Peptides against a protein of PDB entry 6DSZ. Designs and how they scored, part 38

Target 1, 361 residues: chain A of PDB entry 6DSZ
Amino acid sequence: NYVVTAQKPTAVNGCVTGHFTSAEDLNLLIAKNTRLEIYVVTAEGLRPVKEVGMYGKIAVMELFRPKGESKDLLFILTAKYNACILEYKQSGESIDIITRAHGNVQDRIGRPSETGIIGIIDPECRMIGLRLYDGLFKVIPLDRDNKELKAFNIRLEELHVIDVKFLYGCQAPTICFVYQDPQGRHVKTYEVSLREKEFNKGPWKQENVEAEASMVIAVPEPFGGAIIIGQESITYHNGDKYLAIAPPIIKQSTIVCHNRVDPNGSRYLLGDMEGRLFMLLLEKEEQMDGTVTLKDLRVELLGETSIAECLTYLDNGVVFVGSRLGDSQLVKLNVDSNEQGSYVVAMETFTNLGPIVDMCV

## One batch from the design tools (peptide; aimed at target 1 L314 M347)

Design b2_p17_4_s4 (made by RFdiffusion4, then SolubleMPNN; from b2_p17_4, 5 letters changed)
Fold by OpenDDE base, seed 2:
Structure b2_p17_4_s4 (fold): chain B 361 residues (1-361), chain A 17 residues (1-17)
Amino acid sequence: as target 1 above (361 residues)
Amino acid sequence: SASPFSEKVDLSLLLKP
């Protein structure tokens, strides 16, 4: 009987930060295939708190705080379409991860999207949105008393959604998405009616964006709107203001992940396929009436890291670089560059032993 | 409650060796 000590997965496929263990704790949550690792971010580094086995590969992992919750809840969707909302509870030394709600959101009919599973949460916690299948947008209403996650589908006319996010500052839940048709890639918005279970016309659209537009970033107030990231360009749009930049430095490698640094959406980390780390900066202009508008966009190269699958800004210039292809890293951003012009210093490296191919014999 | 995201990232405080 060879007890194959199943090596724990080391490749990171998702990471999020928030206040999951308490209202005061800053947490880093790391998804490694079927494993969730929970850390507290401390001055001394990452303190492990709990590891959780999931019944399937984690495909979506998002923290959110419904109205009246003291701390964040965790939404997880697995690759087999098992959804759950998790809560952390500690009672003395006893640590429990409680399932607040669960459900299977698989449809019997539908073509799984080739671009994989997308899961998003409305900033006001009204709903979860899921792009699982081509031509369908699944909605999970968020209700406090519902232990069973119920979902419904809304038909999308746009069959090839590339990325989708909920916008901030919208009276109704509003999605912004990049889609592809025979004419190219486009951006559209829809309002989501929970009552009528349909889409209404959104506040804006932009036809014929960059052909390789691949990511949507929802920008918080006061700016609002979205950033669209392509291979050659970065575009901001909020319905009233449009601004595009094409910094030559981003053309060398495709940007594949992003993370917001500032709560107000003034800065974002960007990671590319070569492990380059960038800062995207939104320069503000304050109008005489006290309104804040976007003045300009700027991109700065910070340095090089492992190839990021996900990025998470923690605090005090510390960034977690979750890598699937290489070693994950904890890195420090410095104000001053080193002799090589890098603002990035590796603090800790987490060895990636590669994908455990579960050879089901 | 101080938002853990202080406006000024004091880069000096986390992870002194």
Scores: peptide ipSAE 0.014, ipTM 0.480, DockQ to the pose 0.077
OpenDDE base, seeds 1, 3, 4, 5: peptide ipSAE 0.020, 0.018, 0.013, 0.025; ipTM 0.418, 0.531, 0.397, 0.474; seeds 1, 3, 5 fail the geometry check

Design b2_p17_5 (made by RFdiffusion4)
Pose (drawn by RFdiffusion4):
Structure b2_p17_5 (pose): chain A 361 residues (1-361), chain P 17 residues (1-17)
Amino acid sequence: as target 1 above (361 residues)
Amino acid sequence: SSIYDDSSPSIFDRPVD
């Protein structure tokens, strides 16, 4: 027999922003399935540079540039457990994606977990963290000689884990995650020590959270902490400091995705399965000692995009809405809600044949 | 569509002080 592609996969599973082509090259990297798309934000709008294709299902896609690098290094993990670090190199008149490092990191003894694979990267590029199998947190230290991507497993006493994030602004690599056991689910803190290959007691106390907490947000350096998005209550956790708001405006649909807007983290974008788009706020309270603190949380609705699996703010009040169940599109957010109450205006839609349930000729 | 041809201000210009 013989199989050909009549149409490339159009559903968007992942999208990230960063400086990948050069420095201050606002790149939008869209993950479909086996395809990877790279764009440069130009005055024209989204203009592509190179659409590559891999022999795997892109499951983790993150950007970073470690200590003393020219441009961000892209990291990709295949669902069949193929890891690689890439680098856009336009040295010549052509374009080549050099593979700085690669390595298969499958464990012969783990069970894939509910909520699938998670790929997290250290705030200061100390290591790559993986959550492939239950009870096994895999660490991949980041240096130069680790070109044949080597790795080692730590053990995780917490068996059922929902979402994991690396915390900003800590003495060393620290992890914040939401896990489940009997008696509801909780949030616990750990420290990753890649010198002894162990877990150390984390920065702060284990808190009880909402029963349906589904997302953890890494809050940047000026504030520090972690934001946990459940079904009804949005909570902020940072050591002893703790804030939460529970608007009934949210319970109607589960919040699925989040995206950081400002570098400060004072604004965030949220998405419903009903197709909404929220703005999560961390309002500031600059005090007498010239320091900045955080006072409250406020969520107010912006309008509605399409159902988003990915979410990314690009530039000049524009957000790329990566839709898996429908058309992905481009959106302009305006200060003046011109029509009705929607601060959201569609600029461009991308044909997504969506989940093809049935068909005929 | 052009990202920079629109003269309407962005909603991210609102103060959160």

Design b2_p17_5_s1 (made by RFdiffusion4, then SolubleMPNN; from b2_p17_5, 8 letters changed)
Fold by OpenDDE base, seed 3:
Structure b2_p17_5_s1 (fold): chain B 361 residues (1-361), chain A 17 residues (1-17)
Amino acid sequence: as target 1 above (361 residues)
Amino acid sequence: ASIYSDKTPSIFELSVL
């Protein structure tokens, strides 16, 4: 009897914060290959509540709150294109993870994109968007009565999409994406028509962005629009306002992950390939008509952490640093720097034992 | 150390120096 003590995966490949267990609980959800770990964030620390084995490697993990839901639902897509929407239910001591909807979203024909699987949710919860294959954008309409996730493809003329997000504050679901063509990298927007199952012209585009533009951040209202992060520059665009900065400090290492700190999109955490943690700040200007516009962008170095695969701000300056290459961390952001000039203090470290080679026996 | 002090949890404000 070989008791293969299946070592639990320790490398983090995704993390998200929200209200999954209840409307009041703040949760940290961590994806470790095929495992989902669910924590409640408490004054005392992370309280584990459930671990769930998934039927595949988690490729996308996003919390969303449809209209009329009291708490967040969890969308998961696996690397084998199995999609599900999960709900947490607790009845006394019994904890159940309920599948609200499921489906396989694999296409028979398509080139898997080199930048991997991208899954995004419309902020108004009208649809899920998936970039799985070059030249295709898959749409999953979000309908409350659907137990089966039905999807359709829209043809995308832009074959080499780098990153894509849904924008906030749009009458129709609107995507913003960075793509590459022979002329360079560009940003474009499309409205998604659920009715016609096609793209309509979006509100804006920006041709010839930085050659290494790699990430799109959708900015919530009142700013709206998107942030585009490159190797050398950070740009903002909302159709009316364009602003670009090129802080020398970000050129040293590639920014690889981000997380929104403030609900209004005034601050974002950025992590790079060297484990540097930055704060991106959006400075507001209030106009005479009461409109809020972006005045400036600023980047501040906070300190160093493990190399983040994902970041999530919890509360009270506590950040979870999910690492694939190193140990994951809970860190505290401080207002004052330490003697080394760092605003970051490690609170807890979670040892990464490296990639579990699934010995397929 | 507790993640939260006796203070109500709030979004961290960096003092813009």
Scores: peptide ipSAE 0.019, ipTM 0.531, DockQ to the pose 0.409
OpenDDE base, seeds 1, 2, 4, 5: peptide ipSAE 0.018, 0.015, 0.016, 0.015; ipTM 0.517, 0.458, 0.483, 0.500; seed 1 fails the geometry check

Design b2_p17_5_s2 (made by RFdiffusion4, then SolubleMPNN; from b2_p17_5, 8 letters changed)
Fold by OpenDDE base, seed 4:
Structure b2_p17_5_s2 (fold): chain B 361 residues (1-361), chain A 17 residues (1-17)
Amino acid sequence: as target 1 above (361 residues)
Amino acid sequence: ASFYADKSPSIFSLSVL
């Protein structure tokens, strides 16, 4: 009996940080294909708490805190469109992962989008949005009083959505997305009406963004709006303020991931295809009335890491670099550079054994 | 179908309209 101990996947395909195990614990959740790893972030490093074998490859993994929850819930969507909402419960030494909700969100009709599955959660936890198919936006209303989450589709006129996020500080749930048409790439916003199950006109749009605009970052208040990341440029727009930078350093390699450092959206980590780690800084201008506006955008090269599939700022300048192609890392961001001009120091490395080809023998 | 190993009973259902 060859017990082929199926090697556990080591390639990271997603990571998220929040308060999943308790309100007080800082957690790192790591998606490794079908495996979910749950850690507590401690002063001593990552403490493993639980590993969960998922039914399918994790495609979306997002933490969210509905109104009246003491801790975050976890939304997971698999590559086969199985969705769930998970809750961590601990009763003494007994750890349980509770399924709050589950279902399959696959449509019978639709072209799977070339840019893959996108799953987003409204910052106010009013809904989950899913871009699964071209020309469709699936909404999962988050109603606590409803024992049945009823997903519905809204038609998107924009067939080629590149990336989409919910905006912060919007009275109604509002999406911001980059899309491509025959004229180029554009940014548009829509309000999502749960009542009418339709899109309303959003607060702003920006036609003719950079041709390679690939990512949307929703910026929290006080700035609000969104950052659009391209190959050559980084732009900010909130309806009233527009600002663009084209730092030559980002042109060398495509930015592929990002993570917010500061809760107020003043800083973001950016990772490129060469494993370069950048800090994007939003410089504030405070007006006499206390209104905060964006003064400038700046990009700084911090150093090099493994090629990030995902980045997660933890605490105290510690960053988890989730890598699919290389070893995942815990890195420290320093205030002062080393002799090579790097602000990044590797603290821990997690060996990636590469793609486990499950040879079904 | 079980969504994951050691799945607890679901409190809510998710359906598509």
Scores: peptide ipSAE 0.220, ipTM 0.800, DockQ to the pose 0.016
OpenDDE base, seeds 1, 2, 3, 5: peptide ipSAE 0.031, 0.191, 0.011, 0.020; ipTM 0.660, 0.795, 0.406, 0.521

Design b2_p17_5_s3 (made by RFdiffusion4, then SolubleMPNN; from b2_p17_5, 10 letters changed)
Fold by OpenDDE base, seed 4:
Structure b2_p17_5_s3 (fold): chain B 361 residues (1-361), chain A 17 residues (1-17)
Amino acid sequence: as target 1 above (361 residues)
Amino acid sequence: ASITADKSRSIFEISTL
């Protein structure tokens, strides 16, 4: 009896930070294939709390806080379209991960999108949106009073969605997405009507963005709108303000991940395919009426890390670099550069043993 | 005007416990 102790996966394929264990605790949640690791962020580092085996490879992992919840809930979608909403409960020393909701969101008909599974949550927790298949947008309404979350599909005319997010500060749930058509890549917005189960015209669109525009970042208030990241350019749009930069430094390698540093969306970490870590800065202009507008965008090279699959800013300039290809890291962002011009210092490294090929013999 | 008139109902009921 060879108990092949299935080596635990070490490659990180997702990470998120929030308040999952309590309202007060800052958590780091790490997806490693079928495993979810839950940490508390402490002054001493990452304290492991729980490891959870999932019924499949984690494809989406998002924290959200419905109205009247004291702490965040966790939405997980697996690569086999198993969805769940998880709650952390602690009663004394007993720690339970409770499934508040579960089910399979697979459609019988649809072409799986080449850009993979996208799962997003409305910032006001009105719905979860899923782009699983070309030409479909699945909505899971988040109604607290409903014992059954009834998912439905809305037809999306744009067949080749590259990335999609919910926007902040919208009266109705509003998606912003990059899509490709025969004319190039474009950005569009739609309002999602839960009542009518359809899309309405969104507040804005931007035709003919950069050909390699690959990521949408929803920007919180006061700025609102979205950032579109390409190979050569970074663009901001909120319907009223448009601003684009083309810093030469980002042309060297494709930006592949991002994470918001400041709750107000003033700064974002960007990671590229070479493991370069950037700060994207949104410079504000305060008008005499107290209105905050975007003045400028800047990109600063911070340094080098492991190639990030995901990034999470924790606190006090500490960043978790989740790597699929290399070792994951805790890094410190410093105000002053070292002699090499780097603002990044590795604090801790988590060895990646590489892809465990589960050879089902 | 509805942009997306084509609605597919997923029979997916996520049971909330």
Scores: peptide ipSAE 0.123, ipTM 0.753, DockQ to the pose 0.011
OpenDDE base, seeds 1, 2, 3, 5: peptide ipSAE 0.015, 0.030, 0.099, 0.024; ipTM 0.497, 0.535, 0.770, 0.505; seed 2 fails the geometry check

Design b2_p17_5_s4 (made by RFdiffusion4, then SolubleMPNN; from b2_p17_5, 10 letters changed)
Fold by OpenDDE base, seed 1:
Structure b2_p17_5_s4 (fold): chain B 361 residues (1-361), chain A 17 residues (1-17)
Amino acid sequence: as target 1 above (361 residues)
Amino acid sequence: ASFYSDKSPSITEVSTL
């Protein structure tokens, strides 16, 4: 009996921060293939709480807080299209991960998108959106009483969606997406009608964005709107205001991940394919009427890390760098640079032993 | 409890001037 000690996966393919274990606890959740790791962020470091085996490779992992929940729920979608909503429940020393809802969202017909699975949640928790197949947007209504996740498809005329997010501050759930057609890349918005199961015209569009526009960031209030990240440019648009920057420093390597630092969307971490870590800053201008508008965008190089697959800001300038290609890290962000001009200091390193070759024996 | 009891100033305090 060879106990093949199945080497636990070490490559990180997703991470998220929120309040999953309680309303007061700050958690780091890490996806490593089929494994979910749950930590509490403490003054002494990351405290492991639970490991959860999933019935497939985690493709989407998002925290969300439905109206009247005291803590966050976890949405997971696997690469085999198994969806679930998980709740953490503690009763004394007993720790249970409860499945609130589950379902399979696979379609019988559709071309799987080459850019992979995208899963997004409406900020008001009205629905989950899924881009699984070209020309389809799947909607999962979020209803408190639903133990079974029911989904429907809306047809997208835009066959080649690059990235998609739900916008903040919209009366109806509104998506913003980058798509490619024969004329180039464009940004469009749609309102999602749950009642009619169709798209309505969204508040704005931007035709002919940068040819390599690859990511959409939904910006919270008071700014609202979205940031579009390309190879050469970073663009803000909210329907009324448009602002673009082309900082030379981002041209050196492709930005591949982002994470919001501030709840108001004033700062974002950006990671590139060379392991450079940036801060994107939204400079505010207060108008005479008390409205806050975007004055400018700025990008600052913070330093170097492992090549990030995902980033998440924890607290007090501590960032988790989830890496698929290298060692994952906890890093400290400092106000003052070191002797090398870096604002980044590695606090902890998590050895990546490479891909688990599932030797199908 | 967050990692550091002392609110170390976040690197980029967008100084609300």
Scores: peptide ipSAE 0.018, ipTM 0.553, DockQ to the pose 0.435
OpenDDE base, seeds 2, 3, 4, 5: peptide ipSAE 0.015, 0.007, 0.008, 0.015; ipTM 0.484, 0.487, 0.456, 0.466; seed 2 fails the geometry check

Design b2_p17_6 (made by RFdiffusion4)
Pose (drawn by RFdiffusion4):
Structure b2_p17_6 (pose): chain A 361 residues (1-361), chain P 17 residues (1-17)
Amino acid sequence: as target 1 above (361 residues)
Amino acid sequence: SSIADDYVAGATEKAKE
């Protein structure tokens, strides 16, 4: 027999922003399935540079540039457990994606977990963290000689884990995650020590959270902490400091995705399965000592995009809506809600044949 | 560079061609 592609996969599973082509090159990297798309934000709008194609299902896609690098290094993990670090190199008149490092990191003894694979990267590029199998947190230290991507497993007493994030602004690599056991689910803190290959007691106390907490947000450096998005209550956790708001405006649909807007983290974007688009706020309270603190949380609806699996703010009040169940599109957010109450205006839609359930000729 | 206010729909498809 023989199989050909009559149409490339159109559903968007992952999208990230960063400086990948050069420095201050606002790149939008869209992950379909086996395809990877790279764009440069130009005055025209989204203009592509190179659409590559891999022999795997892109499951983790994150950007970073470690200590003393020219441009961000891209990291990709295949669902069949193929890990690689890439680098856009336009040295010549052509374009080559050099593979700085690669290595298969499958464990012969783990069970894939509910909520699938999670790929997290240290705030200061100390290591790559993986959550492939239950009870096994895999660490991949980041240096130069680790070109044949080597790795080692730590053990995780917490068996059923929902979402994991690396915390900003800590003495060393620290992890914040939501896990489940009997008696509801909780949030616990750990420290990753890649010198002893162990877990150390985390920065702060284990808190009880909402029963349906589904997302953890890594809050940047000026504030520090973690934001946990559940079904009804949005909570902020940072050591002893703790804030939460529970608007009934949210319970109607589960919040699925989040995206950081400002570098400060004062504004975030949220998405519903009903197709909404929220703005999560961390309002500031600059005090007498020239320091900045955080006072409250406020969520107010912006309008509605399409159902988003990915979410990314590009530039000049524009957000790319990566839709898996429908057309992905481009959106302009305006201060003046011109028509009705929707601060959201569609600029461009991308044909997504969506989940093809049935068909005929 | 940033996205101009005079943006026109379909610019990405034209750029791909």

Design b2_p17_6_s1 (made by RFdiffusion4, then SolubleMPNN; from b2_p17_6, 5 letters changed)
Fold by OpenDDE base, seed 3:
Structure b2_p17_6_s1 (fold): chain B 361 residues (1-361), chain A 17 residues (1-17)
Amino acid sequence: as target 1 above (361 residues)
Amino acid sequence: SSISDDYVPGSTEKARA
């Protein structure tokens, strides 16, 4: 019996950075179809720690730290709607990935959304939100003692959600989403009541955003609010402050991914369909009352990389570029440009052998 | 580990509205 060792998938479909192995370790987690790769980020580069096979294609992968956890937990949702919360445990040389909770969140009735699966976690770790089906928002309450991931649906009046995030700094869990109706694309917010299992009116809305508005970025405090990324514009809104920019450079190719660089939301990496890497900068204005407000938005072209499916800032200006279509890369962001005028230098390249149809036999 | 403040973003092109 020649066990043809099925070639491991190389195309990256998700990446996240956090403290999964310990409170002190910086980790890079990479999703490659059914495989999860766990690295420790070191001064010498990426140290592989563990590879995990999942029972399906990873569709959502998010790190989160509930109150009282010393390190991050990992939420995974598969394309077959198997959800789990994973914990890393090491005992000497023995490394275990422990399932803290699991469940299947598939509905018997529902139209799978055209824009695919969206999974989000409340910044205060009160719930997980899932947009799986049109007109439904699934909520998984986060409870420490719950080994079974129980979910419920809230009906969305907005059938065509493009993207959704939980906002920061909200007393109740609050979603912000871009949706499309016959009049165009709009941004709306809802508070999520766990008790009543319903939506309440959110703090703000913005009707008639850019027609190609495709992504929502939740901005941490002190700014709060959200960034809406379109084809031609980038808009910030927090209920009180509105600011839009239309930098010509972003019009050349669609922004397809983003990652927060600074914990306070002052900088974001943006990747487009041409492999251009941008920095989005939030310029601060300190008010006389000590409040911090957004003064301006700025976009800077850093350079070119492989076409990013996902981006994650590691540390010290090092970025992992997860690519589905090309080779994944570790890149260094430099203060000074190279001879070609790029601020991006490839440090390491990870060959993509193409879509391996993981026939899980 | 604290994200080091060592990186100052470079700009090949500054786009403002």
Scores: peptide ipSAE 0.013, ipTM 0.417, DockQ to the pose 0.060
OpenDDE base, seeds 1, 2, 4, 5: peptide ipSAE 0.005, 0.006, 0.005, 0.034; ipTM 0.382, 0.417, 0.380, 0.503; seeds 2, 5 fail the geometry check

Design b2_p17_6_s2 (made by RFdiffusion4, then SolubleMPNN; from b2_p17_6, 7 letters changed)
Fold by OpenDDE base, seed 5:
Structure b2_p17_6_s2 (fold): chain B 361 residues (1-361), chain A 17 residues (1-17)
Amino acid sequence: as target 1 above (361 residues)
Amino acid sequence: MGISDDYVPGSTEKARA
């Protein structure tokens, strides 16, 4: 009897960085199908801490820190619409992953969106937003005392949402999204009323963005607003300021993932379908009144990696490149380029053995 | 603790902490 040890999944479908194990630890969390891997980022590299089975494919994985929590909590949504909020708890050598809250957020009625599941968390931790079905935005209010994740739906007039994020610095939870209609792609904002369970008019909109606008990045303060990434252009909008760039280099391959480097939103990593890694830079202008405005956007080619499904900046110029199609990597970003003009050096490579067909035995 | 990032693309200057 050859016990074929079921090979662990190696394809990465999500990654996040934060302080999950403690307030002081920097963690890398990696989603590999049904498996969550938890690492501590150290000067020596990645130290494995825990692996967790999620009893379903991880579709959303986000760290968030509610007011008064010392460390981050983890929100997970599975492809079967099982939601949970997880806490890391260590007591001496005993490590437990505590379920703070859970629920199933599946609707009996609804068309699952063809673009898949989107899950987002309000930066002020007021709610979780889910785009699961066309024409619906699901809201999970975040309440500390509630062990049951309850959700409600708000109807979206916009049936074809491409991407959605919560904005920063908004009095009410505010979403910004790219949607498609017969006239093209557009950006719109809505305020989310928890009380009335409805959308209110958001602070701004922009009709007729780039036809291939595919991603929204919420920009933290002091800039605020959002970045919209297309095939040919990158645009910034905050309601008052609009800025667009069309660097020819990004037209060569579709940008498919992004990650914020700086807490203030001054830099973002961008990955494309060819495995090119870019830095998007937001140049600031300080006004005489002390306000900070966006002066310019710039894109720099850093180098080449495995084709990223997800990117996460760790520390000290180290980036985790989570790949579904190729080997995942730890890469170092260097100030100086190598002889080939690359700023990227592979530090470690994690072999992707391909899709594990879960033979349900 | 803020992420310490000494990386500046194309910069020869070490970002002094």
Scores: peptide ipSAE 0.011, ipTM 0.403, DockQ to the pose 0.054
OpenDDE base, seeds 1, 2, 3, 4: peptide ipSAE 0.047, 0.013, 0.000, 0.016; ipTM 0.515, 0.446, 0.354, 0.499; seeds 1, 2, 3, 4 fail the geometry check

Design b2_p17_6_s3 (made by RFdiffusion4, then SolubleMPNN; from b2_p17_6, 8 letters changed)
Fold by OpenDDE base, seed 1:
Structure b2_p17_6_s3 (fold): chain B 361 residues (1-361), chain A 17 residues (1-17)
Amino acid sequence: as target 1 above (361 residues)
Amino acid sequence: SSISDDYKPGSYQKALA
């Protein structure tokens, strides 16, 4: 009996921070292929709470808090299109991961998108959106009483979606997406009607964005709108205000991941393909009427880390750097630079032993 | 602008050894 000690996956393919175990606990959730790791962030470090085996490779992992929930729920989609909503429940020392809802969202017809699976949640928790196939946007309505995740498709005229997010502060669920057509890359918005199961015209669009525009960040209120990240430029748009910067420092390597630092969307971490860590800052201007508008965008180089697949800000300047290609890290962001001009100090390193070659025997 | 100024002292206070 060879106990093949199945080497646990070490490559990180997703991470998220929120309040999953309780309203008071700060959690780090890490996806490693089929494994979900749940930690509590403490003064002493990451305390492991639970490991969960999933019935497939985790492709989407997002925390969300429906109206009237005291803590976050977890949405997971696997690469085999199994969807679930998970709740953490503790009763004394007994820890249970409860499946609130589940379903398979695979379509019989459709071309899987080359840019992979995108899963997004409306900030008001009205729906989950999925880009699984070209020319289709899948909607999962969020209903508290529904244990079965049912989805429907809306046809997208835009066949080549690069990235998509739900916007904040919209009366109806509104998506913002970068797409490519024969004329270039563009940004468009649609309102999503749950009732009619169709798209309505969104609040704004921007044709002919940067040719390498690759990511959309939805910006919370008071700013609202979206940030579009390209190879050479970072652009803000909210329908009324447009602002673009082209900092030379971002041209050196492609930005591949981002994470919001401040709840109000004033700061974002950016990671590139060289393992450089940046801070994107939204400078505010307070108007005479008390409205807050974007004054400027600024990018600052913080330092170097492992090449991030995902980033998540924890608290007190601590960041988890989830790496697929290298060792994952906990890093500290400092106010003052070290002797090398870096604001980043590695606190802990998690050895990546490489891809588990599932030798299908 | 301080990277940490807007954050309450978080739970992740490494004891300065």
Scores: peptide ipSAE 0.026, ipTM 0.606, DockQ to the pose 0.069
OpenDDE base, seeds 2, 3, 4, 5: peptide ipSAE 0.024, 0.051, 0.000, 0.027; ipTM 0.556, 0.671, 0.357, 0.514; seeds 3, 4, 5 fail the geometry check

